# Designs tried in a protein design run: peptides against a protein of PDB entry 8BZL. Part 140

Target 1, 228 residues: chain A of PDB entry 8BZL
Amino acid sequence: SYDRAITVFSPDGHLFQVEYAQEAVKKGSTAVGVRGRDIVVLGVEKKSVAKLQDERTVRKICALDDNVCMAFAGLTADARIVINRARVECQSHRLTVEDPVTVEYITRYIASLKQRYTQSNGRRPFGISALIVGFDFDGTPRLYQTDPSGTYHAWKANAIGRGAKSVREFLEKNYTDEAIETDDLTIKLVIKALLEVVQSGGKNIELAVMRRDQSLKILNPEEIEKYV
Target 2, 242 residues: chain B of PDB entry 8BZL
Amino acid sequence: SRRYDSRTTIFSPEGRLYQVEYAMEAIGHAGTCLGILANDGVLLAAERRNIHKLLDEVFFSEKIYKLNEDMACSVAGITSDANVLTNELRLIAQRYLLQYQEPIPCEQLVTALCDIKQAYTQFGGKRPFGVSLLYIGWDKHYGFQLYQSDPSGNYGGWKATCIGNNSAAAVSMLKQDYKEGEMTLKSALALAIKVLNKTMDVSKLSAEKVEIATLTRENGKTVIRVLKQKEVEQLIKKHEEE

## One batch from the design tools (peptide; made by RFdiffusion4, then SolubleMPNN)

Design b1_p17_1_s1 (from b1_p17_1, 10 letters changed)
Fold by OpenDDE base, seed 5:
Structure b1_p17_1_s1 (fold): chain B 228 residues (1-228), chain C 242 residues (1-242), chain A 17 residues (1-17)
Amino acid sequence: as target 1 above (228 residues)
Amino acid sequence: as target 2 above (242 residues)
Amino acid sequence: SAAEEERRRRRAERLFE
């Protein structure tokens, strides 16, 4: 069966393992990213954490470096591998080039890593998509998205995971220059977008913001409710 | 036999490399890319399939990539594979420039990449790249050039060719309308629009769905230019009036 | 099913430029 083979082409030209990895992403919790004028915002839906799980250990938003952060949808274990490699690359870049990575650079690195796992025998694709946000050295905010195939693109706004379609449809209608005119408006846009798929309001949303020349800030539930 | 088409690229009893053929089949579903060689330049024309409103406008070219000052390419196939190959092309070109202090000849760049593609068809644990490329360029040895390469690592020079969806029909049309020795860049542009109008899987050809780049020589320098939407609209309009 | 084939086609199209 062609669908059981490692990343090989089917007779009709499909890479089934990559397609199946994309299906794995769709099972993941929804993540959204929005690029504002001087801010980047990531939001994720919180899955009901089992009472016995430490909420601190289930972070879907992580820093890759001081100027770059990532949210993902799909297999958490796969994400850890990608995150760790990306962090190492960010540090290596600082040492060798003496400057932080650009958001595009680290995105390309992650994308290339994913692509290699689609072309190496004995390995399966990563079952994750990622939203990567941050600031370049010149202060330009950036948002990129990667998928299991290793494809990447720059976005003004995007979403990944199980509710991605609905969130994207909302963003396509509501993302305007006016809607991102201020930091607060940009944050509101992300929250409103997530509320299309998340039940029970701000309690089930994790939100991270990075402003120009500032570190990643994860908003607490009380701060999120102020925007709702 | 199912055993020969589902594993590492090996020969079938009939001597076929099924994984390479299947990679080529994948490319057949990709957006159409055309290349036409003229006396005074070369062009690439590519279909834009997915225009997403939320894409960041930083991407001036979706399917056409500048490789160096003298070469560009268009891609049909798996996007991630394409990104890897286009990056490799750029690296090869830059390494050559650094080593020899002159631009890499067009055919040498194409050959270098084709060797890589071929390796991915021969070595165990690798799959073929699901990508075909059209290359346009200028060098002092052969002037304006157009090349095509496929997943097998094969390549050839062309006066006009097409890859991707409906490529066979496009090539047939090009064979009928291409006039050797009389092709100007202007006529080539018109021909490109004509062929795309018939081969693209769209109801109506629009400037938003077509990307065109030209490579010319001006004052002893290569100029690679992506046509503006308005220019493409004018070309489409002219075609509709004929 | 035709719907599954269409889904596959749409998924495949996303992989390709």
Scores: peptide ipSAE 0.028, ipTM 0.522, DockQ to the pose 0.023
Fold by OpenDDE base, seed 2:
Structure b1_p17_1_s1 (fold): chain B 228 residues (1-228), chain C 242 residues (1-242), chain A 17 residues (1-17)
Amino acid sequence: as target 1 above (228 residues)
Amino acid sequence: as target 2 above (242 residues)
Amino acid sequence: SAAEEERRRRRAERLFE
């Protein structure tokens, strides 16, 4: 049975389902990414974990591979599908090409996946934006963003989700070469950016840091408080 | 607008998935299911609504399903959907066992089903499953575990939670009475009865209307046991005396 | 009721992280 195309052009040339998926992203908690000199940092707003919920099962930042991690805003279940597909691709690339993926490569893969869901019959767009950070094999730090449309761009710093506008405005004003001169300053910049929209300080922030030639490190609350 | 309500799961202008929300609303009308994690075990307690004298007693439990030797689940929502999903869970678990020669980790089984649920929210011509599940299990990685999943394909681990009718009230009660780190299976059973007594729209809680299963470890093996009616009666009686 | 609408909103919000 030919499932009707869900994502179609409006008379005005808009893809309503893509635009509405972007609205879904805005319902997600805020995520921020910053590229430093030799560090990439992801920060996310922790939604108040319900009392009695296991925090282990609430992750907004995930590793795609040893050299790539992702934060997202929007539908959690949609994100899981994208993450799983991306992880498989990362492993496949290692097997076939004998090198880890570049951050751009895996971003393009994710973007292509999203784009297909905007054009495929019987499929709705993914209700997620993602910040993808990591290091290429040459040691270059990278930050990319993907949207429900399947568009992607490289960024020095960016934000997605509910508070993204305010965070971006902050980053536009405060992202300088001096502000990212050290790893600690870069981390501090991310925290300050998130504090524009997050209430009650470091307890409601999750931070992930990837340094050159190091694995993803999730900072504990005590480590975050040192920067506050 | 009614237009977004009548079609396959699509985004509203506000970025909402109404069909998923409506599926969740449907679950709110289903019988109550509770899950409680203890230090020495995990339990499911479910409301039994269909008590017909002519039902062949062959059904050990209407709402609690054994998935494998290490996991069980309880379902709230559309029975036919539940049957499909529980069967799929069993198949996934068996395929994993055959492939890896070890039992599937609890969270992996949950996520596998959640991916299926999610797919039914994204692909055209499909409606969301009108089912929420509570999962109890044991594995060597995390020990005793309790998970909840909903029609969206979202899931979470819990110390205690509730799905179905009056779930919000039940969760509030669980938050008040659950003692982290000090919960024994015995205390968990008592808590389950207490919460069910308050959340079920019955004048008096009867053992005939409650199904309880416990998952424990004995001699290095997982034991899943459905409590007998007499055992449930004793729990109810004890609660009435306190 | 406002309470039911808030419950629906909370349910909807749970779909998003």
Scores: peptide ipSAE 0.141, ipTM 0.670, DockQ to the pose 0.753
Fold by OpenDDE base, seed 3:
Structure b1_p17_1_s1 (fold): chain B 228 residues (1-228), chain C 242 residues (1-242), chain A 17 residues (1-17)
Amino acid sequence: as target 1 above (228 residues)
Amino acid sequence: as target 2 above (242 residues)
Amino acid sequence: SAAEEERRRRRAERLFE
């Protein structure tokens, strides 16, 4: 069965391992990204942390560099590998080019990495999709998505993971220039989008905000409740 | 050239890694290991199943391994896999010490091994390690720490957790009895005995079947101590009297 | 058993974030 082989083409031209990796992503917790005018916002569904688990070790949003952050859906262990490589590349770029990466550059790097794992014998695809947000050096906010295939696109808003369809439908209806006119409205949009799929309100949402010329800020639950 | 490429851990049509799940299932049949974080220390308690009369007097812990001066681990799963991973942990820790002239932070050691575990789930010709680990340690960044890792390369920090046989029941008991912020090492030891007594399929808990290690700080140094059999007996006796 | 299937499901779910 071709579906039990390494990542190879089926007779009908499908890469089943890539498609199956995409199914793995759908099992992940929901993540949403929205690009505002001068802000980028990532929101993720918090998995119920086990009562005795340290919350510090459960991070779905991570910084890749000072100007770039990422959320993911899918296999956590796979994500860690991608994150680490991306971080190294960001630092390498700063050393060699003497400028921080553009959001597109690092997205392309991640995408290329993923693509290689779809083409290399003896490797399975990464079971993750990622939302990558940040600011270019010119101050332009950016949002990109990558999937297990290594494809990537720029977005105004997007979602990945289990509830992605519902969240995307919400965003398609509600993402307007008016809805992102201010930073606060942009944050509210993300929260409202996540609330379409997240049960029990703001306690189960993690939000990260990056404003122009500012570092990544993870909002605490109290701050999130102000937007609800 | 026998293309062993077909033996790679692959996704199912549903997006599952069954080989990883099967490895986790295998661990469920292994001896119970538990870890408890206290305010003044951290402990590992492990079931000792291999009590064979012909075994040479093992002065060393069967299931608890010292990794460096600041960290120890316990293992549930395939012994051979455990030996490889514990050796790798020691090597990673030593290389870090050599390179940076300071002990490796606890979480960094855990993540380094987890990256290896993950690789064995992604690269061809490899199978997942049939091992889960509990890590105890101290570092200057976070103090006393307890981590758990599984065959997938996932890990998490815990106040208390359990791996191996009857781990779910053990975790449930820990959730009931663990008092956040009030846990002393003494209380943690008592809790460990309580949980093991209930989760081990033994009519009577004996010191011969339990290994316990504690990690504490004394005079600015980490002390890892495996409890003597007599000490474990005392803990068991105390539990029976309660 | 249903309990065993539930345990398997929970294990599988822990692989994903």
Scores: peptide ipSAE 0.227, ipTM 0.752, DockQ to the pose 0.750; fails the geometry check

Design b1_p17_1_s1 (from b1_p17_1, 10 letters changed)
Fold by OpenDDE base, seed 1:
Structure b1_p17_1_s1 (fold): chain B 228 residues (1-228), chain C 242 residues (1-242), chain A 17 residues (1-17)
Amino acid sequence: as target 1 above (228 residues)
Amino acid sequence: as target 2 above (242 residues)
Amino acid sequence: SAAEEERRRRRAERLFE
């Protein structure tokens, strides 16, 4: 009988399937998130889209609700499942509570979903990490990260994926109150952080910006070049 | 036989539940958590391992969770499992409050969670929670209380105990220094710092690496307080001067 | 390798509180 339990403890106390899922995340393209004063910014490395591939179908940054967006690293198919469930929860919350979700709430929901897949029979962990950004009802900008294990934390800035280490090191050195004093400076910080790992400049970067009381805006390549 | 290692609900020929043991092994690698019961209060002290500059400072405690107005817990083990269990504890406590219009007794809350933990060791297709918890609380029945639970669903009341990394050494030190009937919260705090200083794999104990919460009674109300870094620094300094 | 063990340790530190 095939052991139904996919995620079990090793003798040394490791959950190998969770660890391997984290390795799957590292194979993903780099994503970065930065919380500014009145802005949240997500940046992702554009994978070389095959000439015949519809660019509209390969979005690494997705809106979960009007006040929340998410970038991910890892398995794209897994991400789709998480995104869809999160969107449903956001809508359900609006209907039942009559308010949009807080960024923490939806992050906790996603984290709990991921955690359940680490204990459920016949299910493997999600091979994705996510950066979740948005604004709470009170207008406070938030940034959260989730991992395949279902852990989540709030961040000022963070990165996930292949180049995450280098990007994090850059952010640790350069994230200051002065560096995020304006919206433009915050955007520049994200671009500079991504340029640590992305080759060929602004053409290989996708940026999404959410300002206070504004909808998610994906910047065009021309708009990105103005910051570089 | 390696065949028994992968199944959560099967006894080995020797009568061992390997997945529960392996979960406990995982907890042994987690940060150290201490609990000490005093005459005038109870405390939790936990090791903080991950200090990241980019973390949003809004997190008062990484390892200590308030459950309700009369109880708190600390966790050693898998963070995601801890979050699920902590949330469940809060839900159980709230449901009880709604049903009976009084706070849940401390031991009853611990038992309810332990039943859940036990179920994850017995029902097929589930892995044990990789989490041990220390519970501190006050109720009108037994006053100040300290409990420990493990992945098996076992629990016990303690005067002082430790979970996580170097827990065995910590427990030995607690046994030597704990004075039954004479333990004040002040002395308990000093003891916690002493034990952590010896059991943590750090060159120097700093306030940034230690979280401490106290539970006391003031004017007939339970007060759960997480010590500020400055207060922890003072405790460390006092220990170094001794 | 020592590097793999360190990676495992860092992974464990991420997984465990």
Scores: peptide ipSAE 0.042, ipTM 0.525, DockQ to the pose 0.022; fails the geometry check

Design b1_p17_1_s2 (from b1_p17_1, 9 letters changed)
Fold by OpenDDE base, seed 5:
Formats: C-alpha cells, structure tokens, sequence
Structure b1_p17_1_s2 (fold): chain B 228 residues (1-228), chain C 242 residues (1-242), chain A 17 residues (1-17)
C-alpha cells in the first residue's frame, strides 16, 4: 500500500524513524557554522574523492540564494531534494514579496518541509541536518540549524555530522566576542573547530564565507592555509 | 535487524537504508559497464550477456541506450527497471527541449533522474530501482562528460568508472592506467578492452559479448556511434597482440 | 565474504556526505 504509515509513535511516545534519521546525519562528515560580527562562515570536512571522480560533483556547501547558503550532513540525495525546494522558495519569495528571504524564513520553510515528511503517510524523514547561514536584508548575520524532525534554532555557532559533539564542545569554550572580533578571527575559529575532528589538517577542509553585501565565497586551499 | 530489511525503504536504527544497499548489491551481479572520458570523446563499453541466436535483430544494443542527440547511457541491474528509467530520461530530455528550445544540459538530465530515484527511496509503497547508470554526453557548458548514478539517487562525474560485476577491480585498473589529460578516444578504447578482458567472467573476450559506443563531436555536432562487431574484433585482436 | 562486506561498506559510505 502506498499509504502505509512509516513514521509512527512508539508506545512510549518516540518517533523512531526520526531518531534513526538523526543517526543517518551522524554518518555524514562534519560541518560547522559560525556567526561573526559581519561574516558568516561554513566549514566542512572534505569527503575523500576518488582519484577519477570529478570534485565539482561533490558539494557539501551550496547557495540557496544570493544571501543564504547551506551546509548539510547526511544523505546526499535527500539533501539535493531539500536544496532544490529551498531554492525554488527563495525565488518565489523574491517574486511575490519583492524581497529576498530572511534566513529565518527559509529555515522555517525547510523545517516545515522536514516536519511534513515525519507526519505524512508513506514518507520517511529526510536523513539530513543543515546549517543555514546568511544575511537578512538589514545586514544582520544569521545562523540556523535544522534536523530531520523539522526543529530549528538560531545559533551563534553550531556543528552537525559525525564530529559535531567535539566541535560543539570546542565552540562552547572558544566562542567569545574577542574570537569573532574580525572576519579573519572568525574564519580561524571555524578552522580550529574543524581541526578537532579533521585528521589531515587544512587540506581536508572546505570553507565558505559570506560577508555583508557580498556573495558566497569558497576559499581555495591556499587561502585556507593562510589561516592555519 | 531483519525488520528493516523487508519493509519499504526505512531507516535502520543505525541510520542505514538497507533496501538501497541491497539494490546496489543486486547491481554488483549485473554485467560490467565501463565509461571512459577522453579529450576528444567519451565511450561506454558494456558486457553483453544475453546472446540469443534466434533474436530477429542481429545488431542490438542490450545495455547502451541513446537518450537524445547529445547523450547516451549504459545500465547495470534489473532490465525492466532500466527500461523504465531510460524511457524517463528520454521524456525528461524531450520535455526540456520543448520548453527551452535547447538540449538539456547533461548534469541536469542526470539530476532529474536522480531525483526520481531518490523519491523511490523515500516514498512508501516504492522500492529503489535496481539500476546503476553510466551517462555519456556533450554539452556547451562542460564539453564531454561521464556520470554515474546509483539506486540512492546519488551521482558523480568521472574521468573513468565501472558499474556491475567486478566493478571494483575494473576501477582499480582504470586508476592505474588512466592518464589524465593525455587520454585519446583511441587509447580509451584500448583501455576499455584491456579492462573488460580482465574483469569479465569469461575465458576469452569476444566481440559478440561486448558492446561499445562512442560519443564524439564532428563539425559542431554530437555523434553517437555503436561500434560494429568487426570494429570490436579489431580492438580485441590488437589487445591480444600487445 | 570479506570482499562482499567491503563492497557493502563502500556502498553505504557512498550514500553520505
């Protein structure tokens, strides 16, 4: 039957498929997000790319719009669906409201999408968490995190994926106003946080930076090494 | 444990999608398909397992499908699933052409099908497609391209890759012998024969058991050509002489 | 057996980023 309930409550009130989807997220490589004063930074652990594979087809960080980008952890194919839906919504919002989405708005949209897949018959949850960063129209930097349940919260800094616990512990200790006083310091904080879980140093890190009124910039390995 | 193996595609307690993993396992038993990207073209080489003398068509492609004027694919896995997906690829390509009055970019066609594959891993009452595909194509954005997709709806671009039986061994050989930036279509054809000869579970490689298609550009047009049996025989003979 | 397990592991790992 196509209408089979997949995500149902256990007798003790658990949604096991949501919990198991959260376990799928932990299979993903680590992603970290940090909100600075006038910058948002996403850092990800690079997955090893096969020698003959085209690296351009392996993306863990993507733009949703000019003012919003996202990193994810978990099922790659699931992420693509969410990304595509979010991109469509960003464009739709620009057309209907005549302004770019706020980071909160698009986060809420993604969260609502995820939530529906936890409640709809014949659907399993998305096996992804996401860090969504960007700037609101007023120039305020934002960082949000979503999980498979469709919950979302605003953060100063957070991490998702395999090494998220260690990275969060690092950020809890080291995220201060002084540590994010400049763009460079903010970038350094992200790198240091990732180095808690990344074995091969800067070579296995991908960084994306969005500054106020600027487009998403993916740093090249040489640029990353300057911050190490 | 088995509870998650027999149901529609759901997460295991460890976050695994066993039905997708099992679909991939099934593909491992299918005939070998190779894809190799060259500077001047791209090729597919596939094992032909179903050779029936009583087939009306003497020259058929069992595993290589033309999708449009600029793309072809090879399939490993369940034949019926492959037929559905290849038909869908053709429809997607045609709809795009009608809508935009230009050919669909290669990666967009791949992703469109991958979204369908993904859906069959997420929606109830569906099972994953038991098919992996290699795509060859040309577009104005990236030139010659080779892609691989699996039952999960994941895909990647490749210089050379293999799906189906003994794919891991084939990929290892390709990694050793593939020369990035120096690969001609001629060299790619020779490499394909070399790899197939070592990875196919046959005593002797024969032209009747191998399908090869090349995609090239001639006078600003894409040309997709399935090699004739005699051409494949010549390639095999050349390999045997080396 | 080992080769099959390794193959399955590769398939599993390929699903995640």
Amino acid sequence: as target 1 above (228 residues)
Amino acid sequence: as target 2 above (242 residues)
Amino acid sequence: MKEEEERRERYREALFL
Scores: peptide ipSAE 0.352, ipTM 0.715, DockQ to the pose 0.705
Fold by OpenDDE base, seed 2:
Structure b1_p17_1_s2 (fold): chain B 228 residues (1-228), chain C 242 residues (1-242), chain A 17 residues (1-17)
Amino acid sequence: as target 1 above (228 residues)
Amino acid sequence: as target 2 above (242 residues)
Amino acid sequence: MKEEEERRERYREALFL
């Protein structure tokens, strides 16, 4: 069976292991990213944790560097490997080039890593998609997405995970220049988009915002409720 | 035999490399890309399939990549594989420029990538790249050039060719309409639109679904230009009036 | 079965330029 082999082509020209990795991403909770004028916002559906589990250990949003943040959907263990590699590359770039990475640069690095795992013996694809947001050194806000195949694109807004289709449909209708005119409106857009698929309102949403020349801020539940 | 099509690239009893064949089959699902060599330039024309409203418009070209000042390429196949290969082309070209203080000859760049592609068909634990490329370029040795390469690492120079969806039909039309020695860039552009109109799986050809790049020489410099949507629209309109 | 096939087709389209 082609699906039990390492990533090889089927007779009809498909990479089944990559397609199945994309199905693995859909098992993840929803994440959304939106690029505003001077802000980037990530929102994620909070996964229900066991009563005795430490919530701090369940993170879907992480900083890669001071100017770059990532949300993912799919296999948590796979994500950890990608995040660690990306963080090392960000630090290496600062040391060797004496500048922070661009959001595109680190996205391309992650994408290339994923692609190699679709073409290397004894390795399966990463079962994750990622939304990568941040600011370039010139102050330009960026949003990128990457998938298990190693493809990447720049987006105004996008979503990944189980509810991604519904969230994207919402964003296609509601993403306008007016809807992102202010930071608050941009945050509100992300919340409204997530509420298409998240039950029980703002309590099940985690939001991260990055503004120009500012560090990543995770909003607390009280701050989120102000936008609902 | 399932044994030879389910493993990394190995020979079948019949001497076939099934993984390479299957990689070529994968390319058939990609959008159409064509290249045409003219006396005064060379062009690439490619189908744009991924039009998403939320995509950041900064992407001027989905399928056409500038490699250096004298070369560009178009890709058909797996996007992630294409990104890796186009990056390698840029790196090879830059390393050559640094080492020799002159631009890499077109065929040498194509050959260098083809060696990489071939290695991915011969060394264990690797799959072929699911990508074919068209290369356009100019150098002092051969002037304007058009090349095609496939997952096997094979390549060839062409006057006109096509890769991706309905490529066989496109090549047939190019063979009928291409006039060797008489092809101007203007006539090549018209031919490209004619072929795309027949080979693209669309009810109506529109400028939003077509990318065209031209490579010309002006004042002893290579100029690579992606046509604006309005220019492509004019070409389509002209074709519809004929 | 149809939904899985449609899903696979959508993934196929997304994988290829």
Scores: peptide ipSAE 0.063, ipTM 0.552, DockQ to the pose 0.023
Fold by OpenDDE base, seed 3:
Structure b1_p17_1_s2 (fold): chain B 228 residues (1-228), chain C 242 residues (1-242), chain A 17 residues (1-17)
Amino acid sequence: as target 1 above (228 residues)
Amino acid sequence: as target 2 above (242 residues)
Amino acid sequence: MKEEEERRERYREALFL
């Protein structure tokens, strides 16, 4: 069967391994990204941590560089590989071009990496989607999404993972220029979007905020509760 | 040959990696390994299943491996796979030491191996390693640490955890008896014996069937010690008296 | 049977984040 082989085309033109990798993404917890005017916000559903597990080792949001952050959904181990490659590329770019990567550049790099794993013999696709946010050197906030196929697009707002459909439907209705007029409103929008799928309120949400010319800030639970 | 390219861990229609799941299932049949983090140290306790009286080399530790001066691991799963991975861990740690003139941070060693494990789930002609590991270590960044990794290349930090046979029951017991912030190495050893006594399908726990290693700090140095059989016997005896 | 199935489910869930 074509689905039991390496990533190959079916007779009807489908790449089953890519489609199945997209199903793997849906098994991940929900992540949401929103681009504000002068802010980018990532929100994620916290996976329930076992009582004896160290929470620091369970991260769904990570910095790729000082100006770029990423959230993912899907296979945790696959995500680590992509993150590491992206971080190396960010540093390499700084050395060779003498400037930080644009959010689009690093997104394209990640997308190209994913695409190669859909075409290379003896490799399966990455079982992850990613939301990549940050600021370009000119101070423009950016949000991109990538999937297992290696496709990528720029977004105003988007979601990935298990609850992505419901979150996207919420964002389609509620993302307006007024809803992102301030940083606080943008953060509130992300929280409200996540609350569509996250049970037990703000305790199960992690938020990362990047403002223009500022480093990534992960909000503590008390800070999140102010927006709920 | 094209036939080896077909031996790739691939996604099911539901987005599952069955070969990884099957590797994890295989580990469930392996001997029990426990890890417990204490305030003053960290320990590994492992079930010895192969007591072949005819083994000429008394492997002092069949399931617990020293990785470097600051880290040790225990393994559950396929022995041959375990040997490959433990050797790789030692090589990674050595290369880091040579390159940076300092010991590799614990989590970094764990992640380096986990990247290898992940690769064996993604690249053709390879199967997942049928091995889970518990890692104990000390570094200047986080102090005493306990990690668990599985065939997927996923890992996590733990206060206490178990892999191998009856791991679910062991984890349940650890959750009940582990006292956060109050765990001494002595108490952790007692807890390890308690859990092993209940999870090992043996009417009486014997010292010959248990390996225990402790990792402590003495005079600013990490000390990894495998307990002698007599010490394990004393721990078992103490447990039987309680 | 139930415990084994629950174990397998936990393993499957542990793969994803």
Scores: peptide ipSAE 0.303, ipTM 0.689, DockQ to the pose 0.646

Design b1_p17_1_s2 (from b1_p17_1, 9 letters changed)
Fold by OpenDDE base, seed 1:
Structure b1_p17_1_s2 (fold): chain B 228 residues (1-228), chain C 242 residues (1-242), chain A 17 residues (1-17)
Amino acid sequence: as target 1 above (228 residues)
Amino acid sequence: as target 2 above (242 residues)
Amino acid sequence: MKEEEERRERYREALFL
């Protein structure tokens, strides 16, 4: 009987399960997103893959659709559920509306999903935050962030995970129109931001780039080193 | 006793709904929102707490939402809950418009949402929404209106009221300074600034930390306007000079 | 304890409008 209400208010008005889910996000490796003029860039700290583990199975950046990709921080299993639901919604939208989702639309969908898990019986909040980037149909680059509560906002740049504070502080100082004037400068900004928390340089960074009217490209280590 | 603190939609032995009370407590920590009814309009004034440099959209209104052409609301409480409820308000208003080919009366929209809120206090396994709302609107039945609703699903019409942080103190100030029948929108704006200056936990009131929306009637149409930062600055400056 | 309280307060602020 007591097991049904997982997320309840404390006497002082807190939703502890949501707060604890936000703490779970901080256990994730750092992810950063930056919106440029005609580019969106996701960077993530690579976790060391165990010897004999297939690296293909350890992805922190994923495509939701051709025009939208996501990086997450927090519980990997929770992320998989959210990603799958989002992918289904993207495809459903294409079928029903005959256009790709806007980045805002899919973010709002994910946010609403998360919110419902903070208010539904027998469900705990998702232990993930996400950076969602992409292009709207009109070619406008977008960056959104969502958290376990289901809150979402549009950003010029943001970070999630364990090193997010330091990365955000860097971005607040260094995100200027000049710093994102070109695609290459935007990529460099993301790398520099991640290097605030990643010690071993470009080898421990995964970078995904989406340019206007182009598919998601994951850069290889050699390509990343050119920007370092 | 503790079993009633954690279980939703159940009365304590004393007849209390602890989760509703705790939701209201949560709202008490949210940013302050004011509503003031005037003879020639109605306004919402809200505290902006989240000023992030990296936000892409300069939220002209973080806490004030247009619901339809004749109504707006302000929210205090859990942001994600607020987003769900404001979306629901828009859907209810739109469905009514489609069904009846006229805008939903203000009180009916408020009541419809309050029924949803109430259900989340009564149906097993749901938690209350951690959100209070102020509603401003105009309709042909009652003219300019101000409503407040809370997590319980209770609502009321008001001449002036406040939700969120320091709401009790704000309401007391409003009771002292509100002049029934003599309130102009201009005087209401001045009163809003006066009350916010005293109730916000800020050293100095600034236009960047306050958002204000007015609802008026012009040429037989409702006009909902969010004040520009410069207009808010002028109101603050005027208050500092008195 | 103080850091935990400050952290909780930051989460509150993040959760609430």
Scores: peptide ipSAE 0.069, ipTM 0.561, DockQ to the pose 0.022; fails the geometry check

